# Peptides against a protein of PDB entry 9GMZ, part 9

Target 1, 343 residues: chain A of PDB entry 9GMZ
Amino acid sequence: TGFPLELLTRPATERLAYFENYTVAHPRLKEVYEILMRTIAEPAGASFIFVYGASGVGKTTLRLRVEQKLTELALPKLESDRARVPVVGIEAIAPESRYFNWKEYYTRALITLEEPLIDHKFDYGVRGISRDNFGKINVESKVVAPALRRALENALIHRHPDVFFVDEAQHFGKVASGYKLQDQLDCLKSLANMTGILHCLLGTYELLTFRNLSGQLSRRSVDIHFRRYCADSPEDVQAFKSVLLTFQQHLPLAETPNLVDHWEYFYERTLGCIGTLKDWLKRVLSDALDREATTITLKDLQKRALSVAQCQKMFKEIQEGERQLSETEADVQNLRSALGLGA

## One batch from the design tools (peptide; made by RFdiffusion4, then SolubleMPNN)

Design b1_p26_2_s3
Fold by OpenDDE base, seed 3:
Structure b1_p26_2_s3 (fold): chain B 343 residues (1-343), chain A 26 residues (1-26)
Amino acid sequence: as target 1 above (343 residues)
Amino acid sequence: MDALEELRKRLEKASKYKLPEPQPIA
């Protein structure tokens, strides 16, 4: 078990790319993956899926793996229905202003949705949307957000993806007022309803604030908590150590570094978030490859570690999110008790 | 390339990357 040894003779770029694309199916990722795949297959009247968890827990990795699987499952059908796109995934951008940039969101969604469909011209019903000679969508600056929305609605209906992914979806909540936040929720709800396309919003625990503003969305949403590994759980510690062991075996270096012996330091600087761990190791690997080093040392790790101050900030955000979820669970239990349903 | 060819090409690139389970720690 380990990386292909032939990588040691390959360029640094190829060695780094191997590790960048390497994914460990750690227990939490596998669990959330199975729940998400099942929910996409059988949404049971849901219009939304919310996947929330710590920054760096691995939500983007989850999305990419689900996108891959949905594409694989759709390939036989795409032979007969070449207009169909099995899945679309975008990343929401943090607003530069107090307002979410819907124009940019719709533009990026359209570009991503239509990217695979170079040869299949679609009339979006909107002037100022065209395709270049390479099939790339061009949106003229004069096209307004309502027109882009209509274009996206038409494209989603025509392409009929199994799910529309929005990564970093907490950015929808980064608005100046609660009223504007409700308007954004209503916009998303309307888009899902008008298209009949299931939306999956992946984000940090800030997504909970967004989700909780609309009691109507809650009735038509499925919640998936992507938990980090906790040091107070022996099972979680073992899972975290096993991930470290796997990563050390898949670093394309001449000498296997001993990461497992430093598990506490890795935990301290990742908070049990595997995405944060992978990103850290990628930086360290890049540095090692640049130096033509045979292995990674503790000093190399320390040079690219998050600062204690960064970890403290991240941990505070995690604790607040975990607390909010725990309180919600307690509230449900209290409600059940008050209704006479028992504990 | 048609949409199907592009999707196949993307899938072929992605399929090179498996989702291995973590190695057990004894």
Scores: peptide ipSAE 0.029, ipTM 0.671, DockQ to the pose 0.080
Fold by OpenDDE base, seed 4:
Structure b1_p26_2_s3 (fold): chain B 343 residues (1-343), chain A 26 residues (1-26)
Amino acid sequence: as target 1 above (343 residues)
Amino acid sequence: MDALEELRKRLEKASKYKLPEPQPIA
């Protein structure tokens, strides 16, 4: 079934919002979702989950869907335990300076923990943190990073989320030296250990650098590769075409566009990344709605496509990440063989 | 508005957009 036909009589903003909120349960998203949900339910002593994949593969969509599901599952308990937050999700920001801004990170995490209108006043144990009547926290500029860390530790312990998500976590790696990266990871490990809260870092293949730096993380981390669709796989091509078919049925336009016939062009400009595809279609839909157009044309698609140069850059980053993973898999096989374990 | 009520309202809105299966291509 396609979009609700009533949307055709609704404002452009509502039509666009429908498509924005629409998420295709494509095979790779389902696979990663199931693995992630199982790992959160049964962490088996893990303190970290790493979810890595191409930019625009759909990691943010995955996070939001997991957050939704964890919240749904927690609802019956939240009625009795109003202090509990089922899940916390933040986006890491690229540091403007050579140093990661831990003060900002802790502040954002605290704000996110308090965003649920929890009537229960929490004493952060830190002066200069206040909460308004709407549950919004205010952190005074005088509050220092160590105090914010203690406040966050206390808040995480008290609120006891099932998982703490950090999206765009590759930004932790954008530091001037590898030593600073290790220090950041050790800080995150310490936070996870002190709170007992499972942390999930979502990011690009740059997160693989974190795997290599911490042999100790490997014992307490679960790794999830969110793969793109590959054109050399018939199954992946079929899945990608199926996603296009689904999107064309859910574009709230008077005439259904034929996206599937242009699948190669869509693949060329998305590299098999469904998030990139959705964002592209959203931009094109917005333009079409602004013109009161009945459908989307190839020209409309071309106008909002990523440039070939952008795609080439993105593809190089993907290839490097996929290569590193392939080498790691080979190393595991070599290690098993060297140990006399069968392949 | 109670926190829990707002959360429920957000979830109800989000639940309308649950993960649909991709359509099979013949």
Scores: peptide ipSAE 0.026, ipTM 0.613, DockQ to the pose 0.081; fails the geometry check
Fold by OpenDDE base, seed 5:
Structure b1_p26_2_s3 (fold): chain B 343 residues (1-343), chain A 26 residues (1-26)
Amino acid sequence: as target 1 above (343 residues)
Amino acid sequence: MDALEELRKRLEKASKYKLPEPQPIA
C-alpha cells in the first residue's frame, strides 16, 4: 500500500499537496481522537476540554480531523437546519504585544464562524459588522472588543456548534502577570457559560498553568494529554518505526526511500513528535520535488533537520511538562493511598 | 453554488484522505 502512482506524472505542487494532506492514524493520535470525540458527544457537564502536549506532537492535525468528522456527522442535519455550524476552530495568534489581542480573537472567531457559505444571514446587532457580496464578514476598525464579544456570543448561540476549538491556546497565557491570565480565563469561562458552547483549548504544556490557576475551571474541565513516543518504551519505538514505514510508502517519489533504517536519527531530531516528523519530511519532499529527484537521501534529511540546539530546547520544555504531569499523578496516588483506596 | 453543496464537495475531497493505521514493522 502506497501513494497513487499517477502522482509521479503530476506537478510537484500536487505531489506535495498529497503528502501534506496525508495523515497517519498513529496510536497516540487515535487514542486522543477517540477520547476527544467521546467527550464532545458526552461532555457530562464539562464546559472546557484541555488538550495539551509537546509542540509538534500533532494537535492541529487532531483538531482538523475532529472538525472534519463533526462536519460529516452533522451534514444530514444541516440540510434541514441551515443556521447550524457543526464546529468552529480558530488558532490563537501570538500577541505582538505582551497582551493578548481580544479584538483580533473575536474578529477571527466571527469570520471563521461565518465562512461556511451560510445562506442564512445573521444580524449580529453590532454596527460596523457587515458582509460582503461573498458573505465574508468585514469588521470596521471602530468596533470595540466588548461589541465583538456580544456579536460572537449571539453568533455562537444562533449557530450552536458542538464545540469551539482554540488551537495554540498557550498564547492566552503569554501575559505580563498571573492576574491577567486569570482575567483571560474568566473571560473564556464567561463566553462558554453565556453561549452554552463547549470550548476545547489545544496547546503546549503551558496550558497546565491554566489548569492549575483556575480551580473553578478544574471542576468543569476534561484533560487530555497528547503524549509523544518515548524511546525507553519498546511499544512506542515500534509505533514510531511503523509511522516511518507508512510515511516512506506515501512519499510520492519514484524510488521509495529507506526511512526506517534511520529511525534513531528521526527520533533524535523529532523527540517522538509525529507532527515534527511530518513537517520535516514535507520540507525534504519539497526540496526533492524542486530538484526532480527520484528519492530522498540521508543528506537531504540532514539539510532540513532541526538543529541539536533546537531539539535540546524542545526536549527541556517536554521534560518540564511531563514532570508536572507525573507529579500530579503521584499526588493522586498518594491521596488514594492516604484514603485507604489502594494504589 | 449552494453553501451546502460547497461544504459537501470539501468534505468529499477531504474524505479521500482517510486516516490509515501505521504499517506494522515485520
Scores: peptide ipSAE 0.099, ipTM 0.748, DockQ to the pose 0.080
Fold by OpenDDE base, seed 2:
Structure b1_p26_2_s3 (fold): chain B 343 residues (1-343), chain A 26 residues (1-26)
Amino acid sequence: as target 1 above (343 residues)
Amino acid sequence: MDALEELRKRLEKASKYKLPEPQPIA
């Protein structure tokens, strides 16, 4: 079934909003979603989940869908426990300096924890954290990072989310030295251990460098690889074409565009990343709606496509990440062979 | 508005957007 035909009589803003909110449950998203949901439900002593994959593969979409589902599942309990927050999701900020801004991280985490619970007052035990008349948290500039950490620890314990999401978690790795990166990892590990809250770090393949620095985290972490679709796999090509077919049916235009016939061009300019594809189609749809166009043409697509140079850069980053993972698999096989377990 | 009621409204709005399976290509 396509989009509701009534949208054709609605304002461009509503038509665009429909497509923006539309999510295709493509095979890779579904697989990772199921693994992630199961891991959150049964962490088996894990303190961390690492979700890594290409930029634009759909990690943010995954997070938002998991957050929605966890919130839905928690609703019956939230009626009795008004202090509980089912899930917390933040985005890690790229450091402006060679140091990660922990003060900003803790502040954003605290604000995010309180947004769903405006009416529930919680004393953080820290001077300079207050609520305004609207229930919003205000953190005074004088509050230092260690105090904010304690406030966050107390808030996480009190609110007891099923998981704490950190999107763009590769930004923890953008630190000047490997030593400082390990200290940051130890800080996150300490936060997870002190609160008993499962942390899920979502990021690009740069997150692998961060993950590999702590041999101790390997024992208490679950890794989830969110793969792109690969053109060398017939099954992946079919899945990618199926996504294109679904999107073309859900573009709220008078005439259904033929996206599937251009699948190779879509693949070339998205590298098999569905998030990149959706963002591209959103831009093109916005342009089409602004022109009151009946459909989308190849020229409209070309106007909003990523450049070949951008795609080449993104592809190089993907290849490096995929290589690092393949080397790890080879190391496991070599270890197994050396142990006499066979490859 | 009760924070729980606001959360319910957000979820109701979001629930309108089910995750559809990709359409099969013939």
Scores: peptide ipSAE 0.063, ipTM 0.701, DockQ to the pose 0.080

Design b1_p26_5_s2
Fold by OpenDDE base, seed 2:
Structure b1_p26_5_s2 (fold): chain B 343 residues (1-343), chain A 26 residues (1-26)
Amino acid sequence: as target 1 above (343 residues)
Amino acid sequence: SAVEEKWEAEVKEFEEALKKLKEEEA
């Protein structure tokens, strides 16, 4: 099925919003979604889930889908338990200093947990945390990080989300020393243990640095690799072309563009990352709508493509991440061989 | 559920696209 044809008579803003809200259930997204949902339902004593993959692979789309599903599953219980929040999601901010700003993290987490629509007011027992007349949390600048942590612990216990999502979680690792990185992990581990709330950290392959630093986290974490599509796999190429075919049918333009014929160019400039592809098409669609164009041309695509230099940089980061994972798998095989368990 | 129905519809659309592509390349 294509886009609703009525959109062709609608304002450019509505046509763009349609495409922005459109998502493709591609195989890698479906696979990771199913693994993540099962892991959230049955964590088996895990305190952490690590979801790592290339920038632009679709981690945000995954998170949003899981949040929607968890919210839907919780709706019957939320009617009886007005204190419960089914899911909480925050984005970790890149530190401006050599230190992660835990005060800001805790503040943002508290604000997210305490949406104005939550009728049940919780007293965090912390001076300088208040609600305005609209129910929005206000945190005074005088409130120190340890107090905010206690407030967040109490809020997480009281709201009892099925999972706490942290997007861009590699930002925890942007600390000057490995020792400080361990302290950040221990802080997160302590928060998860004290609250009993499962934490899902989504990030780039830089998140693997966290995984490798703590042999103790490895025992209580589930790892989910959100892979890109690879051009050396016929199945992955077919999936990528099918994504292009699906998107071309849902571009609200008078003439359906032939994106599939340009699949190699799309692959070259997205590295098999569907989020990058969607963002590219969104930019090109916006430009086309602004010009009242009937279709998208190759020239329109080229104007909004990532540069070759950007793609080369992104590809290097992907290759390093994929290499680290491959080495870990090889190390396991070598260990098994050395133990006489076979490969 | 509305979320599930939307997901199932998206899965179906992808599968139809994949089928069409395979038929055109065969």
Scores: peptide ipSAE 0.441, ipTM 0.913, DockQ to the pose 0.893
Fold by OpenDDE base, seed 5:
Structure b1_p26_5_s2 (fold): chain B 343 residues (1-343), chain A 26 residues (1-26)
Amino acid sequence: as target 1 above (343 residues)
Amino acid sequence: SAVEEKWEAEVKEFEEALKKLKEEEA
């Protein structure tokens, strides 16, 4: 079934919000969701989950779906344990400087854990952390990063989330030296160990560098590859076309646009990344709604498409990530062969 | 649950779209 027809009489803001909140349960998303949910339920001594894939593959959509499900599963227990938070998710910000801002990270994490809806006020034992009249956490500028870390550790222990999500986690890797990257990983590892909270880092293929640098993390991490759709796979092409058909039905316009007929152009400008596709369609929908247009045309699509140069850059980054993974798979195969286990 | 029902509905919609495309390409 398509979008609710009543939306055609609603304000443009509501029509856009409908599409923004709409998601397609495409095969790769479903697969990664199932793996991630199982891993969170049974971490088997893992302290970290790495979810890596292309920019715009849909990692944020995955995170939000898992957060919703974990929250729903926790609802019956939250009535009895009002201190518990079922899940916490933050997005890592790209540092303005060459260095990751741990103070900002700890502050954001603490603010997210301590949403106003939590009845049980926790004393962080840190001067300069307070709650306003609305229960919102305020952190004074004088509070130093080690104190914020201690506050976050205590909050995580007290709130006992099933998982701590960090989206765009490749931003931890934007350090000038490999040594500083190791220190950051050790810091995250220490936080996970001290709190006993499972950490899930979602990011680009740059997260593979994190996995390779810490031989200690590799033994306590689960890796999940969120793949894009590939044009050289007939099954992937069919899945991608099906995503287009589904989005086509959920664009709140008077006339259903024919997106499927342009699937090659959509693939060219998204590289098989469904998040990139959704963001593109959202921009085009916004423009159409602003013009009170009845449908979306190819010209409307072209106006909001990523440039060929942007796509070429993104594709090179994807190819490098996919190559690194393929080399790892080949190494496993070579090891098995050398051990006499067969291919 | 409302989240699960929504997810199942989305899965069904995708499967129906996939079926329709396969029928049109056959």
Scores: peptide ipSAE 0.450, ipTM 0.914, DockQ to the pose 0.848
Fold by OpenDDE base, seed 1:
Structure b1_p26_5_s2 (fold): chain B 343 residues (1-343), chain A 26 residues (1-26)
Amino acid sequence: as target 1 above (343 residues)
Amino acid sequence: SAVEEKWEAEVKEFEEALKKLKEEEA
């Protein structure tokens, strides 16, 4: 099945929006989704879930899919408990300074937690937090970070989401020293413990540094590795080609482009990351629609491809992350051998 | 549910694409 053929008569904006909203349920996404949903349902005393993988592997798509599913599962309960929010998701912002802006983090978390038009006005007990005439939270500049934290703790306890998502969570690590990173992790740990809310941190392989800094976090964390597709695996190559074939059928163009024949070039410029692939195809589709083109050519692909230098940089970051995970697996095996548990 | 139906449809579409690819490579 392909895109609805009636889209060919629709405006370029509608055709682009169709592709933007289209998702492929590829094997790695399905696997990580099932693990994440199971872990949220049965956290077994965990306070944190770490989801790490390459930039552009599809972590945002995973988060959105889980948020949709948790919202749907909660609908029958939300009729009886009007104060409850099923899920909250925020993106961590790269600090402009050497220090993570906790005030901004707490403000965004509060805004996101209250954006659902929940009829129940919650008084946060903090002066300078109000709702505007549109029901949006306004935080006055005079409100200090400790007061915002207390407001967020109270809001999380009252709304009791099944999980709190933090996307791009590697930005917590951009603090200039390992000591400051530990303070950030202790702050997050304290928030999770005080609220009883499960936190899911999604990010790049830089999140592995977080796992190693706190032996206490490790005891209360579940790790989920969102792997890319690898060209050295025939199964992964077939999955990647199948993703290309699926996207090829869902590009709302008069002539179906042959993406599969160029799979090696797509792999070279995405490193097996499906999010990077989708973003690339979106840019190329936008250009094709602007030109009223009937199809996408190799030249159109080349115009919007990541440079070889960008791909080389991204690949080095991936290799370092994959190496750290492989070392961890070897360390586990060495520990088992040293304990006399065997291989 | 609408979310489950959409997910199942996406899974089925991927499986059909994988099958088609295997048939073309054989």
Scores: peptide ipSAE 0.447, ipTM 0.914, DockQ to the pose 0.884
Fold by OpenDDE base, seed 3:
Structure b1_p26_5_s2 (fold): chain B 343 residues (1-343), chain A 26 residues (1-26)
Amino acid sequence: as target 1 above (343 residues)
Amino acid sequence: SAVEEKWEAEVKEFEEALKKLKEEEA
């Protein structure tokens, strides 16, 4: 079923909002969602989940779907336990300096944990952390990182989320030295262990470098590869075309554009990343609605496409990540063979 | 649940799109 036809009589803002909120349950998203939900339900002693994949593969859509499901599952318990938060999610910020700003990280994490439950005051046991008249956390500049960490540990224990999401987690790896990177990993491990809260780190393939530096994380982590669609796989091409067919039915325009006929051009400019595709279509839809256009043309698509140079750069980053994973799979096979386990 | 029903509807819509494409390519 396509978009609701009544949208054609609605304002451009409502038509755009419909498409922004529309999601496709494509095979890779479904697979990763099912693995992630099972792992959150039964972590089996894991303290970390690593979800890695290309920029624009759809990690944000995955996170939002998991957050919605965990919230729904928690609703019956939240009526009785108003202190509980079912899920918390933050975005890691790239450091402006060679040092990761842990003070800022802890502050943002605390703010995010406490925003949903304004009415349930928690004493953080730290001087200089207060709530304003709107229930928002205020952290005084004098509060140091170790005190903020203790406040976050106490808040995580008290709120007991099923998972703590950190998006753009590759930014933890953007430090000047391997020693500092190890200290950051140990800091995250200590936080997860002290609170008993499962951490899910979402990021690009740069997250693999961070994951591989800690042999101890490997024992307590689950890895989830969120793959793009590959043009060399007939099944992946069919899935990608099916995504285009689904999106074209949900563009709230008077005339349904034929996106499927241009699948190769869409693939060239998205590299099989559905998030990149959706963002491109949003920009093109916005332009079409501003012009009161009846449909989307190839020229409209070309106007908002990523440049070939941008795609080449992104593709190089993807190939490097996919290569590292392929080498890791080969290392596992070599280890099995060396152990006398059949390949 | 409303979230599950929405997800199942999206899955069904994708499967129908995939079926249609396979029928057109056969």
Scores: peptide ipSAE 0.441, ipTM 0.914, DockQ to the pose 0.796

